# Peptides against a protein of PDB entry 4QMF: the designs that were tried, part 8

Target 1, 175 residues: chain A of PDB entry 4QMF
Amino acid sequence: ESSFMTLFPKYRESYLKTIWNDVTRALDKHNIACVLDLVEGSMTVKTTRKTYDPAIILKARDLIKLLARSVPFPQAVKILQDDMACDVIKIGNFVTNKERFVKRRQRLVGPNGNTLKALELLTKCYILVQGNTVSAMGPFKGLKEVRRVVEDCMKNIHPIYHIKELMIKRELAKR

## One batch from the design tools (peptide; made by RFdiffusion4, then SolubleMPNN)

Design b1_p9_3_s1 (from b1_p9_3, 5 letters changed)
Fold by OpenDDE base, seed 2:
Parts: structure tokens; sequence; C-alpha cells
Structure b1_p9_3_s1 (fold): chain B 175 residues (1-175), chain A 9 residues (1-9)
């Protein structure tokens, strides 16, 4: 039997408690067991004797990873779908200066979230910028693009550059 | 393009 555990920050505890029954129900459909440990601050998923698809445990692992990084359950649970992939991009270590970090992270979001929205549309991904991580869900190709833009942004390459490139590629693909 | 306009704001 396979099991995976993910720690979550204290500020997520109340939310996770609220939605844990929904998590359990979603995983029960696949005969995956799950445990929320409030003392340790961890989530665990486990295969059971009734687990039919051996690959689903990896998706369950991804589910709890996404939940730990503030992705809402209605979105995170989509990871259990076969065609859905995810990525959690750590952005906190690219810049030592806190002010510079905040500035670059804000560039990724943009005014009124417009930059991020544009990126989501172009890559067909869901993207959440929270704290020191960026969580993304979508097709594998789109996820690769998201990671590139996010990391480059933290390296002081403005997202608008990549957005323009993606727009051009999109137009070319329509022909 | 609306996407570009949005990103430039």
Amino acid sequence: as target 1 above (175 residues)
Amino acid sequence: DEILKSAEE
C-alpha cells in the first residue's frame, strides 16, 4: 500500500476542517483513504485493498499538495480527472530582498489581476499566486508555459513579454 | 486585442 503526507500551514487549518468531508467523499469514489491530522498539521492519503487504479494515489497526493497551498477545494478536486495536471512553483527563493520579491510577485498578478488572467487564458490553466508559491492546474503544455513565465518573472523578465509571445503563437495556431 | 490591452494596464 502507498501513502503520501503533506504538511499545511496553520492558517489553512480552519478551511481544511471545513472541507475535509468533501475531500473524503471525493477520494472514497476511488477507494483512497485520507486523514486530516490537526495536531501535526498534516494531510495523508493512502491506497486501500479496494483501490483499483494504482495511479490515482498520485493524483490524491497532488490534491492534498494543492490544498496545502491554498487552492480552493472545488478547483483542487479537479486534479483527480485524468486530463488534469498540476504544478506548485516555489517563488520565494529567487530574490533575497523582500521588497523586490513583493514587487516581482505583483507583476505576475498585474493591475486588477489582469496579467494573471491573460496568462490563464493563453495557457488554459488555473493559476493561484499565494505567498511563496504559485499553484497551477491545466494541460501539461500549458503548465510548462506557466512555469516559464513565473520563474522568469522572478528573474526580472516582465510577464508581458511572454504574454505577447503566447498571443502570437495562438494566432498562428488558428491558421 | 483585449488580452493585450488588459495586460498593459
Scores: peptide ipSAE 0.043, ipTM 0.749, DockQ to the pose 0.536
Fold by OpenDDE base, seed 5:
Structure b1_p9_3_s1 (fold): chain B 175 residues (1-175), chain A 9 residues (1-9)
Amino acid sequence: as target 1 above (175 residues)
Amino acid sequence: DEILKSAEE
């Protein structure tokens, strides 16, 4: 039997308590057991004797990873689908200066979230910028593009450069 | 393109 655990920050506790029955129900469909430990601040997923597909435990692992990083359950649960992948990109270690970090992180979002929306459309991914991480869900190709844009942004390459590049590539692909 | 316009605003 396989088991995976993920720690979550204290500020997520109230939300996770609220939706944990839904998490349990979703994983029960695959005969995956789960535990929410409020003392330790952890989520655990486990295979059972009735687990038919051993690979589903890896998706369950990804589910709790996404939930720990503030992805809402209705979106995070989509990771259990076969064609859906995810990535949690750590952005907090690229810049030591807090003000510079905040500025570069804000560039990912842009005015009224428009930069992020553009990136989501071009990569066909869901993207959430929260704290020291960026969570993304979608096809592998799109996820690779998202990670590149996010990391480059933290390295002081403005996202608009990549957005323009992706737009050109999209237009060329239509030909 | 609406995507580009949105990103530039």
Scores: peptide ipSAE 0.042, ipTM 0.742, DockQ to the pose 0.495
Fold by OpenDDE base, seed 3:
Structure b1_p9_3_s1 (fold): chain B 175 residues (1-175), chain A 9 residues (1-9)
Amino acid sequence: as target 1 above (175 residues)
Amino acid sequence: DEILKSAEE
């Protein structure tokens, strides 16, 4: 029997309470049990005797990880699909200066979220920038590209550089 | 090029 636990910040409590029945229903389809502990501020997933696919517990682990980092349930639940992977990129430790951190994080999003949208399209990933993390969902190749762009952005390499590079690569692949 | 334009703004 396998189990995984993830802590969530207090500000997520209300939302998680609201959607937990949906989480339970989604995991029940795979005979994965789950628990929301409001006292500890944790989510737990675990296999049962009826769990057929042992690999699904890892996806359940990823589900609660994504939920803890503010990914909405309708998007996060897609992680249970076989063809979907995810990554949670910690960005809060690249820069000590708060103002510089905020500035670089904003570069990743861009005006009206256009930079982020461009990156999503080019990598075929869902991307959410929230607090000190960037959550991404999609194919492994795309996720690798997202992580590179995100980390480089926090290292003062403008996302536009990578976007241009990705565009060139896409055009070359069509030829 | 629409993607690039959006990213440059």
Scores: peptide ipSAE 0.041, ipTM 0.744, DockQ to the pose 0.654
Fold by OpenDDE base, seed 4:
Structure b1_p9_3_s1 (fold): chain B 175 residues (1-175), chain A 9 residues (1-9)
Amino acid sequence: as target 1 above (175 residues)
Amino acid sequence: DEILKSAEE
């Protein structure tokens, strides 16, 4: 039996309660059991005797990880697909100064979210900037690029430079 | 490129 547990912050409780039946239904298709513990503030997924795919539990683990970091269920549930991967990038420990942190985090989003949208398009990933983490979903290659851009942004390398680089790479790949 | 324009705004 394989089991994974993820803690979630208190502010996610209300949302998780509202969508947990959907989580259960999605995981039931794979014979994965799940538990929402509102006292502890945790989500748990576990294999059952009927689980036929041993790898699906890892995707279920990722699902609850994404949900804990504010990814909406309709997006997070896509992690159960074979071709979908994810990454949760911790950004809160790169900068000690709070104002600097906020400023650099905002650079990832950009005016009207345009910087983030550009990055999503170029990497073919979904990206959510929330709190001290950036959650991303997509192909492994794209996820690698996202992590690079995100971490470099926290290191004071503006995302626009990476976006330009990715654009060049994309154009080269078309030939 | 429209993507670049959007990112630079």
Scores: peptide ipSAE 0.043, ipTM 0.750, DockQ to the pose 0.537

Design b1_p9_3_s2 (from b1_p9_3, 5 letters changed)
Fold by OpenDDE base, seed 3:
Structure b1_p9_3_s2 (fold): chain B 175 residues (1-175), chain A 9 residues (1-9)
Amino acid sequence: as target 1 above (175 residues)
Amino acid sequence: DEILEAAEK
């Protein structure tokens, strides 16, 4: 039997308590067991003797990973779908200066979230910028593009450059 | 389109 565990920060505890019955219900459909440990601050998923698809445990692992990184349950649970992939991009280690980090992270979002929305549309991904990570869900091609833009942004390459490039590529692909 | 609106703001 396979088991995966993910730690979550203290500030997520109240939310996870609130939605854990929904998590349990979603995983029960696949005969995956799950445990929320409030003392340790961890989530665990496990296969059971009744687990039909052995690969579903990997999606369950991804589910708790996404939840730990502040992705809301209604979005995170979509990871259990066959055509959905995810990525959690660590952005906190690209720069040491806190002010510079905050500035570059804000560039990903942009004014009124417009930069992020443009990137989501172009890559066909869901993207959440939170704390020291960026969580993304979508097709593999889109996820690859998201990671490139996010990491380059932390390296001081403005996202608007990539957005313009992606827009041009989209137009060329239509012809 | 939605992308242009987002990018131009």
Scores: peptide ipSAE 0.039, ipTM 0.741, DockQ to the pose 0.313
Fold by OpenDDE base, seed 4:
Structure b1_p9_3_s2 (fold): chain B 175 residues (1-175), chain A 9 residues (1-9)
Amino acid sequence: as target 1 above (175 residues)
Amino acid sequence: DEILEAAEK
């Protein structure tokens, strides 16, 4: 058997409790068992003797990882699809100064969320900036680009630079 | 181009 567990922050408890029946139902389709432990503050997914696809447990692992990082269930559950991948990018350890961290994180979002929206469109990814992580879902190629932009942003390379580069690449690819 | 519009704002 295979099992994976992830911890979640206290502020996610109420939400996770609310949607856990939906999580269970989604995973039941794949014969994956799951447990929400409110005492420990953890989610666990586990294969059963009825699990027919051994690889689905890895997707279930990713599901709970995404949920722990504030991705809404309707989006996170898409990870169970074969063509969907995800990444959780840790951004909290690039900058020691709190104010600098907040400032650079805000650059990822931009005015009215437009920077983030542009990045999502260019990479064909869903992107959520929350706390010390950025969660992304989409094709592997897109995810690679997202990670680059996000990490570089925390290293003081403004996202607009990469967005312009991606736009150029997209235009060239249309030819 | 919606992407360009988003990036410019």
Scores: peptide ipSAE 0.042, ipTM 0.753, DockQ to the pose 0.377
Fold by OpenDDE base, seed 1:
Structure b1_p9_3_s2 (fold): chain B 175 residues (1-175), chain A 9 residues (1-9)
Amino acid sequence: as target 1 above (175 residues)
Amino acid sequence: DEILEAAEK
């Protein structure tokens, strides 16, 4: 049987405890077992003898990965749908200076979150910027675009450039 | 465009 484990930071513990029954219920529908280890700070998902679709374990792996990176359960659980993909983009290693890191991360979000909202609309993705990662959920094409914009932002290419590019591409596709 | 305007604020 297949199993996957993901560590989560301490600040997520209280939330994960609160929603774990919901996680269990969602995975039980697919006969995937799950364990929350509060001592180690880990989540584990496992196939069982009753698991019919072996591919669902990969979805379950993605679910706990998203939960570990602060994605709320009502959004994260959508990963179990066949047409939904995700990406967790590590952004903490592009810049060594903390202030520069924070500044570039803030550019991605923008004033009142408007830059990020624009990117979400253009890529048809859910995007969450939290800590040293950006979590995204949506179609593969959109996810590819999100990763490019996010990484380029951390490389000091302002997101507005890519947003303008995506807007032009969208207009061309409508014609 | 409303998206561009929002992003530039």
Scores: peptide ipSAE 0.048, ipTM 0.766, DockQ to the pose 0.549
Fold by OpenDDE base, seed 5:
Structure b1_p9_3_s2 (fold): chain B 175 residues (1-175), chain A 9 residues (1-9)
Amino acid sequence: as target 1 above (175 residues)
Amino acid sequence: DEILEAAEK
């Protein structure tokens, strides 16, 4: 039997309690068991004797990881699909100065969220900037691009540079 | 183009 656990922050508890029945139902379809521990502040997924595909436990692991980082359930549950991958990018350790961190993180979002929207469209990924992490879901190639842009942004390379580059590549691919 | 419009704003 395989088991994975992830911790979640206190502010996430109320939401997780609200949607946990939905999590359970989604995982039951694959005969994966799950536990929400409110005392420890953890989520656990584990295989059962009835689990047919042992690889699905890895996707269940990713599901609880995404939920812990504020991805809403209707989006996070898509990770159980075969063609869907995810990445949780830690951004809190690139800059020690809080003000500089906030400024660089805001560059990822941009005015009215337009920078983030452009990046989502170009990479065909869902992207959520929250706290000290950026969560992304989509094709593997797109995820690699997202991580590059996100990390470079925290290293003071403005996302617009990469967006323009991706736009040019997109146009060239049409020819 | 939606992408171009988003990038220009």
Scores: peptide ipSAE 0.041, ipTM 0.750, DockQ to the pose 0.324

Design b1_p9_3_s3 (from b1_p9_3, 5 letters changed)
Fold by OpenDDE base, seed 3:
Structure b1_p9_3_s3 (fold): chain B 175 residues (1-175), chain A 9 residues (1-9)
Amino acid sequence: as target 1 above (175 residues)
Amino acid sequence: DKILEDAEK
């Protein structure tokens, strides 16, 4: 039997408590057991003797990873679908200067979130910028594009450059 | 794991 555990920050505790029954219900459909440990600040998922699909435990692992990084449950639970993949991109270590970090992270979001929305549309991904991570959900190809744009942004390559490139590629694909 | 370390932050 397989099990995975993920720690979550204290500020996430209240929300996780409110939705944990929904998490349990979603995982019960796949005979995956789960535990929320408020003392340790951890979530655990594990297979049972009734688990039929051995691959579902990996998706359950991804679910708790996404929840730990502030993805809302109605979105995060979609990871249990076969056609959905995810990525959690660490962005906190690219720049040592805090002010520069904040500025570059803000470039990813853009005015009124328009830059991020454009990236979501072009990659067919859900994207959440939170703290020192960017969480993304969608097709594998789209996730690769998101990671490139996000990491390059933290390396001082403006997202607008990549968005323009993606737009051009999209138009060419329609021909 | 790297993700675990980030979750502690």
Scores: peptide ipSAE 0.018, ipTM 0.612, DockQ to the pose 0.025
Fold by OpenDDE base, seed 5:
Structure b1_p9_3_s3 (fold): chain B 175 residues (1-175), chain A 9 residues (1-9)
Amino acid sequence: as target 1 above (175 residues)
Amino acid sequence: DKILEDAEK
């Protein structure tokens, strides 16, 4: 039997307690057991004797990973679908200066969130910028594009450059 | 979870 554990920050505790019954219900459909440890600040998922698909435990692992990084449950639970993949991109280690970090992270979001929205549409991904990570869910191809844009942004390549390129590529693909 | 621990720093 297989198990995976993920730590979560203290500020997520209240939310996770609130939705944990929903997590349990979703995983029960696949006969995956789960545990929320409030003392350690961890989530655990486990296969059981009744688990039919051994691969579903990997998706359960991804679920708790997404939840730990502030993805809301109604979105995170979609990871259990066969065609859905995810990525958690660490952005906090690209620059040491906090002000520079905040500035570059803000570029990902843009005015009124428009930059992020454009990137989501072009990549067909859900994207959440939170703290020192960017969480993304969607098709594998889209996720690769998201990671490139996010990391390049932290390397001082403005997202608008990539967005323009993606728009042009999309237009050309329609021809 | 080493990856998430590092991400939270």
Scores: peptide ipSAE 0.019, ipTM 0.610, DockQ to the pose 0.026
Fold by OpenDDE base, seed 2:
Structure b1_p9_3_s3 (fold): chain B 175 residues (1-175), chain A 9 residues (1-9)
Amino acid sequence: as target 1 above (175 residues)
Amino acid sequence: DKILEDAEK
């Protein structure tokens, strides 16, 4: 039997308590057991004797990882689908200056969230910028593109450059 | 948890 555990920040506790029955129900369909430990501040997923697909435990691991990083349950639960992958990109260590970090992180979002929305559409991914991480869900190809844009942004390459390139590529693919 | 530790910095 396999098990995975992830810790979650204190500010997520109330939300996780609220949706945990939904998490349990979703995982029960795959005979994966789960535990929410409020004392430790952890989530655990485990295979059972009835778990049929051995790969589903890895998706369950990803589910709790996404939930810990503030992804809402209705979105995070999609990770259990076969065609859905995810990535959690740590962005907090690219720059030492806090003000510079905040500025570059804001560039990912852009005015009224337009930059992030454009990136989501072009990569066919869901993207959430929260704290020191960026969580993304979607096809593997799209996720690869998201990671490149996110990391480059933190390295002071403005996302608009990549967005323009992705737009051109999309237009070319239609022909 | 490395992700949590990074997020809390």
Scores: peptide ipSAE 0.019, ipTM 0.607, DockQ to the pose 0.026
Fold by OpenDDE base, seed 4:
Structure b1_p9_3_s3 (fold): chain B 175 residues (1-175), chain A 9 residues (1-9)
Amino acid sequence: as target 1 above (175 residues)
Amino acid sequence: DKILEDAEK
């Protein structure tokens, strides 16, 4: 039997309480058990003797990971699909200066979220910038690109550079 | 674990 636990920040508690029955129902379809511990501030998923697919527990792990990082349930639950992957990119350790961190993180989003939207479209990923992490869901190839752009942004390489590169690659692929 | 680190901050 396999089990995974993820801690979540206090500000996420109210939302998680609201959607936990939906989480339970989604995981029950796969015979994965789950527990929300409001005292500890943790989510746990575990296999049962009735779990058919041994790999689904890893997806359940990813589900609670995404939920902990503020991904909404209707999006996060898609991780249970076979063709969906995810990544949680830690961005908080690239820059020591808080103001610089905030500025670079904001570059990922861009004016009116346009930079992020462009990146989502080009990589075919869902992307959420929250706190010290960037959560992404999509195809593996797209996720690799997202991670590169995100990390480079925190290293002071503006996302527009990579967006231009991705646009060129996309145009070439259409030929 | 990246999430654990973030949750502790």
Scores: peptide ipSAE 0.020, ipTM 0.629, DockQ to the pose 0.025

Design b1_p9_3_s4 (from b1_p9_3, 5 letters changed)
Fold by OpenDDE base, seed 5:
Order: C-alpha cells, then structure tokens, then sequence
Structure b1_p9_3_s4 (fold): chain B 175 residues (1-175), chain A 9 residues (1-9)
C-alpha cells in the first residue's frame, strides 16, 4: 500500500472542509482512499486493495498538493487526467526583502492580470500566483516554460521578455 | 489577438 500526505495552511481549512466530499468522490472512482485531518492540518491519499492502477496514487498526491496551495477543486481535479501535469514553484526564497518580493511577484500578474493571462495562453497552462508559491497545470513542455519565466521573474528578469520570446516562437511555428 | 494586446502593455 502506498500513501502520501501534505500539510495545508490554516486559512485553507474552511474551503477544504467544504469540498472534501467532492475530493472523496473523485478519488473513489479510482479506488483511492483519502483523509482530511483538521487537527494536524493534513490531507492524506492512499491506495486500497481495490486500486487497479498503482500510478494513479501519484496523481492523487499531486491533487492534494495543488489543493494545499489554493488551487480550486474544479481545476485541481483535472490532474487526474492522463495528459495533465502540474508544478508547484516555490518563489518565497529568491528574495529576502519583502517589498522586493511583492514587486517581483506582482510583475508575474501584471496590470489587470494581463501578463499572467498572456503566459497562460502561450504555455497552454493554468497558472495561480498565491502567497509564496506559483501553481501551474498543463502539458509538460508548457510547465517547463512557466517555471523558467516564474523563477527568472524572481531573479529580476521581467516576464515581458519571455512573453515576447514565446510570441516570436509561436509565429515561427506557424510558418 | 489577446496575447499581442497583453504584450503591448
């Protein structure tokens, strides 16, 4: 039997309680058991004797990881699809100065979220900037691009540089 | 193009 656990921050508790029946139902389709521990502040997924595909537990692990990082359930549950991958990018350790951190994180979002939206479209990923992490879901190639842009942004390379590069590559690929 | 509009900002 395989088992994975993730901790979640206190501010997620109310939401996770609300959607946990939906999580259970989604995982039951794959005979994966799950537990929400409100005392410890943890989510656990585990295989059962009826689990047919042992690889699905890795996707269940990713599901609870995404949920812990504020990804909403209707989006996070898509990780159970075969063609969907995810990444949780830690951004809180690139800059020690809080103001500089906030400014660089805001550059990822941009005016009215337009920078983030452009990046989502170009990479074919869902992207959520929350707290000290960026969560992304999509094709593996797109996820690699997202991670590069996100990390470079925290290293003071403006996202617009990469967006323009991706746009040029997109146009060249059409030729 | 939505992407182009975003890049022009």
Amino acid sequence: as target 1 above (175 residues)
Amino acid sequence: DEILESAEL
Scores: peptide ipSAE 0.033, ipTM 0.709, DockQ to the pose 0.338
Fold by OpenDDE base, seed 3:
Structure b1_p9_3_s4 (fold): chain B 175 residues (1-175), chain A 9 residues (1-9)
Amino acid sequence: as target 1 above (175 residues)
Amino acid sequence: DEILESAEL
């Protein structure tokens, strides 16, 4: 039997309690067991004797990982689809200065979220910037591009540079 | 297009 556990921050507890029945229902379709431990602050997923696809446990692992990083359930549950991948990018360790971190993180979002929206459209990914992580869901090619832009942003390369590059590449691919 | 509108900020 395969089992995976992830810890979640205290501020997620109330939300996770609210949606846990939906998590259970989604995983039951695949005969994956799950447990929410409110004392430890953890989520666990496990294969059962009835689990048909052994690979689905890895998707279940990714589901609880996404939920722990503030991805809403209606989006996170899409990870159970065969064509959907995810990435959780740690951004909190690129700079020590808090103000610099906040400024660079804000550049990923941009005015009214427009920078983030442009990046989502160009990469065909869902992207959530929250706390010290960026969570992304989509095709592997798009996820690779997202990680590059996010990490470069934390290294003081403005996302607009990459967005312009991606736009040019998109136009060239249409010809 | 939605991308151009987001980039022209």
Scores: peptide ipSAE 0.034, ipTM 0.706, DockQ to the pose 0.243
Fold by OpenDDE base, seed 4:
Structure b1_p9_3_s4 (fold): chain B 175 residues (1-175), chain A 9 residues (1-9)
Amino acid sequence: as target 1 above (175 residues)
Amino acid sequence: DEILESAEL
């Protein structure tokens, strides 16, 4: 028996309650059990005796992790696909000054979200900047690049420099 | 190039 639990912040409760039947249905296809505990503020996933793929529990773990970090269900559920990976990047501990933190986090998004969009396109990832984390979903190679850009941004390296680098690499790969 | 346009804005 394998199980994983994640806590979620209070502000996610109403949403999670709303979509939990969809979560259950998605996991039932894989014979993974799940529990939403509104008192504790937790989500749990668990293998059953009918689980045929032992690896799917790890994807279920990732699903609830993504949901806890504000990723919408229609996007988060894609983690159950074999070719999809994810990463939750903690950004809240790079900078002690709150104003500096907010400023650097905003750089990841950029004007009208264009910086983030560019990064998503270049890495072929979905990226969500929320609170003290950045959630990303996509291929492992893309996720590695996302983490680099995100962490460097919090270290005061502007994302635009990495975007330019990724653009150059992409052009070279087309040749 | 959509990417270039996104990065420049």
Scores: peptide ipSAE 0.034, ipTM 0.718, DockQ to the pose 0.378
Fold by OpenDDE base, seed 1:
Structure b1_p9_3_s4 (fold): chain B 175 residues (1-175), chain A 9 residues (1-9)
Amino acid sequence: as target 1 above (175 residues)
Amino acid sequence: DEILESAEL
């Protein structure tokens, strides 16, 4: 049987404890077993002898990955849908200087989160910027666009450039 | 358009 494990940071423990019964119930519908280890700080998902669709374990893997990166359960659980994909983009390794990292990460969010909201709308993705990662959920095409914008932002290419490009592309597609 | 407003930031 297949299994996957994901570590989570200590600050997620209280939240994960609170929602773990909901995680269990969601995965039980697919006969996927799950374990929350509070000592190690890990989540595990496993196929069982009753698992009907072997591919669902990959969705379960993605679920715990998203939960570990602060995606709330009501959003993360949507990954179990066939048409939903996700990406966890590591952003912490593009810049060694912490202050420069914070500034570039803030450019991605923008004033009042408006830059990020624009990107979400244009790509039809959910996007969460947290710590050293950006978590995204949506169609594969949109995820590809999100990754490009996020990585380029960390490489000092301002997100507004890509947002304007995506806006132009959207307008052209409507004609 | 909320996207246009966001792009002006």
Scores: peptide ipSAE 0.035, ipTM 0.723, DockQ to the pose 0.430

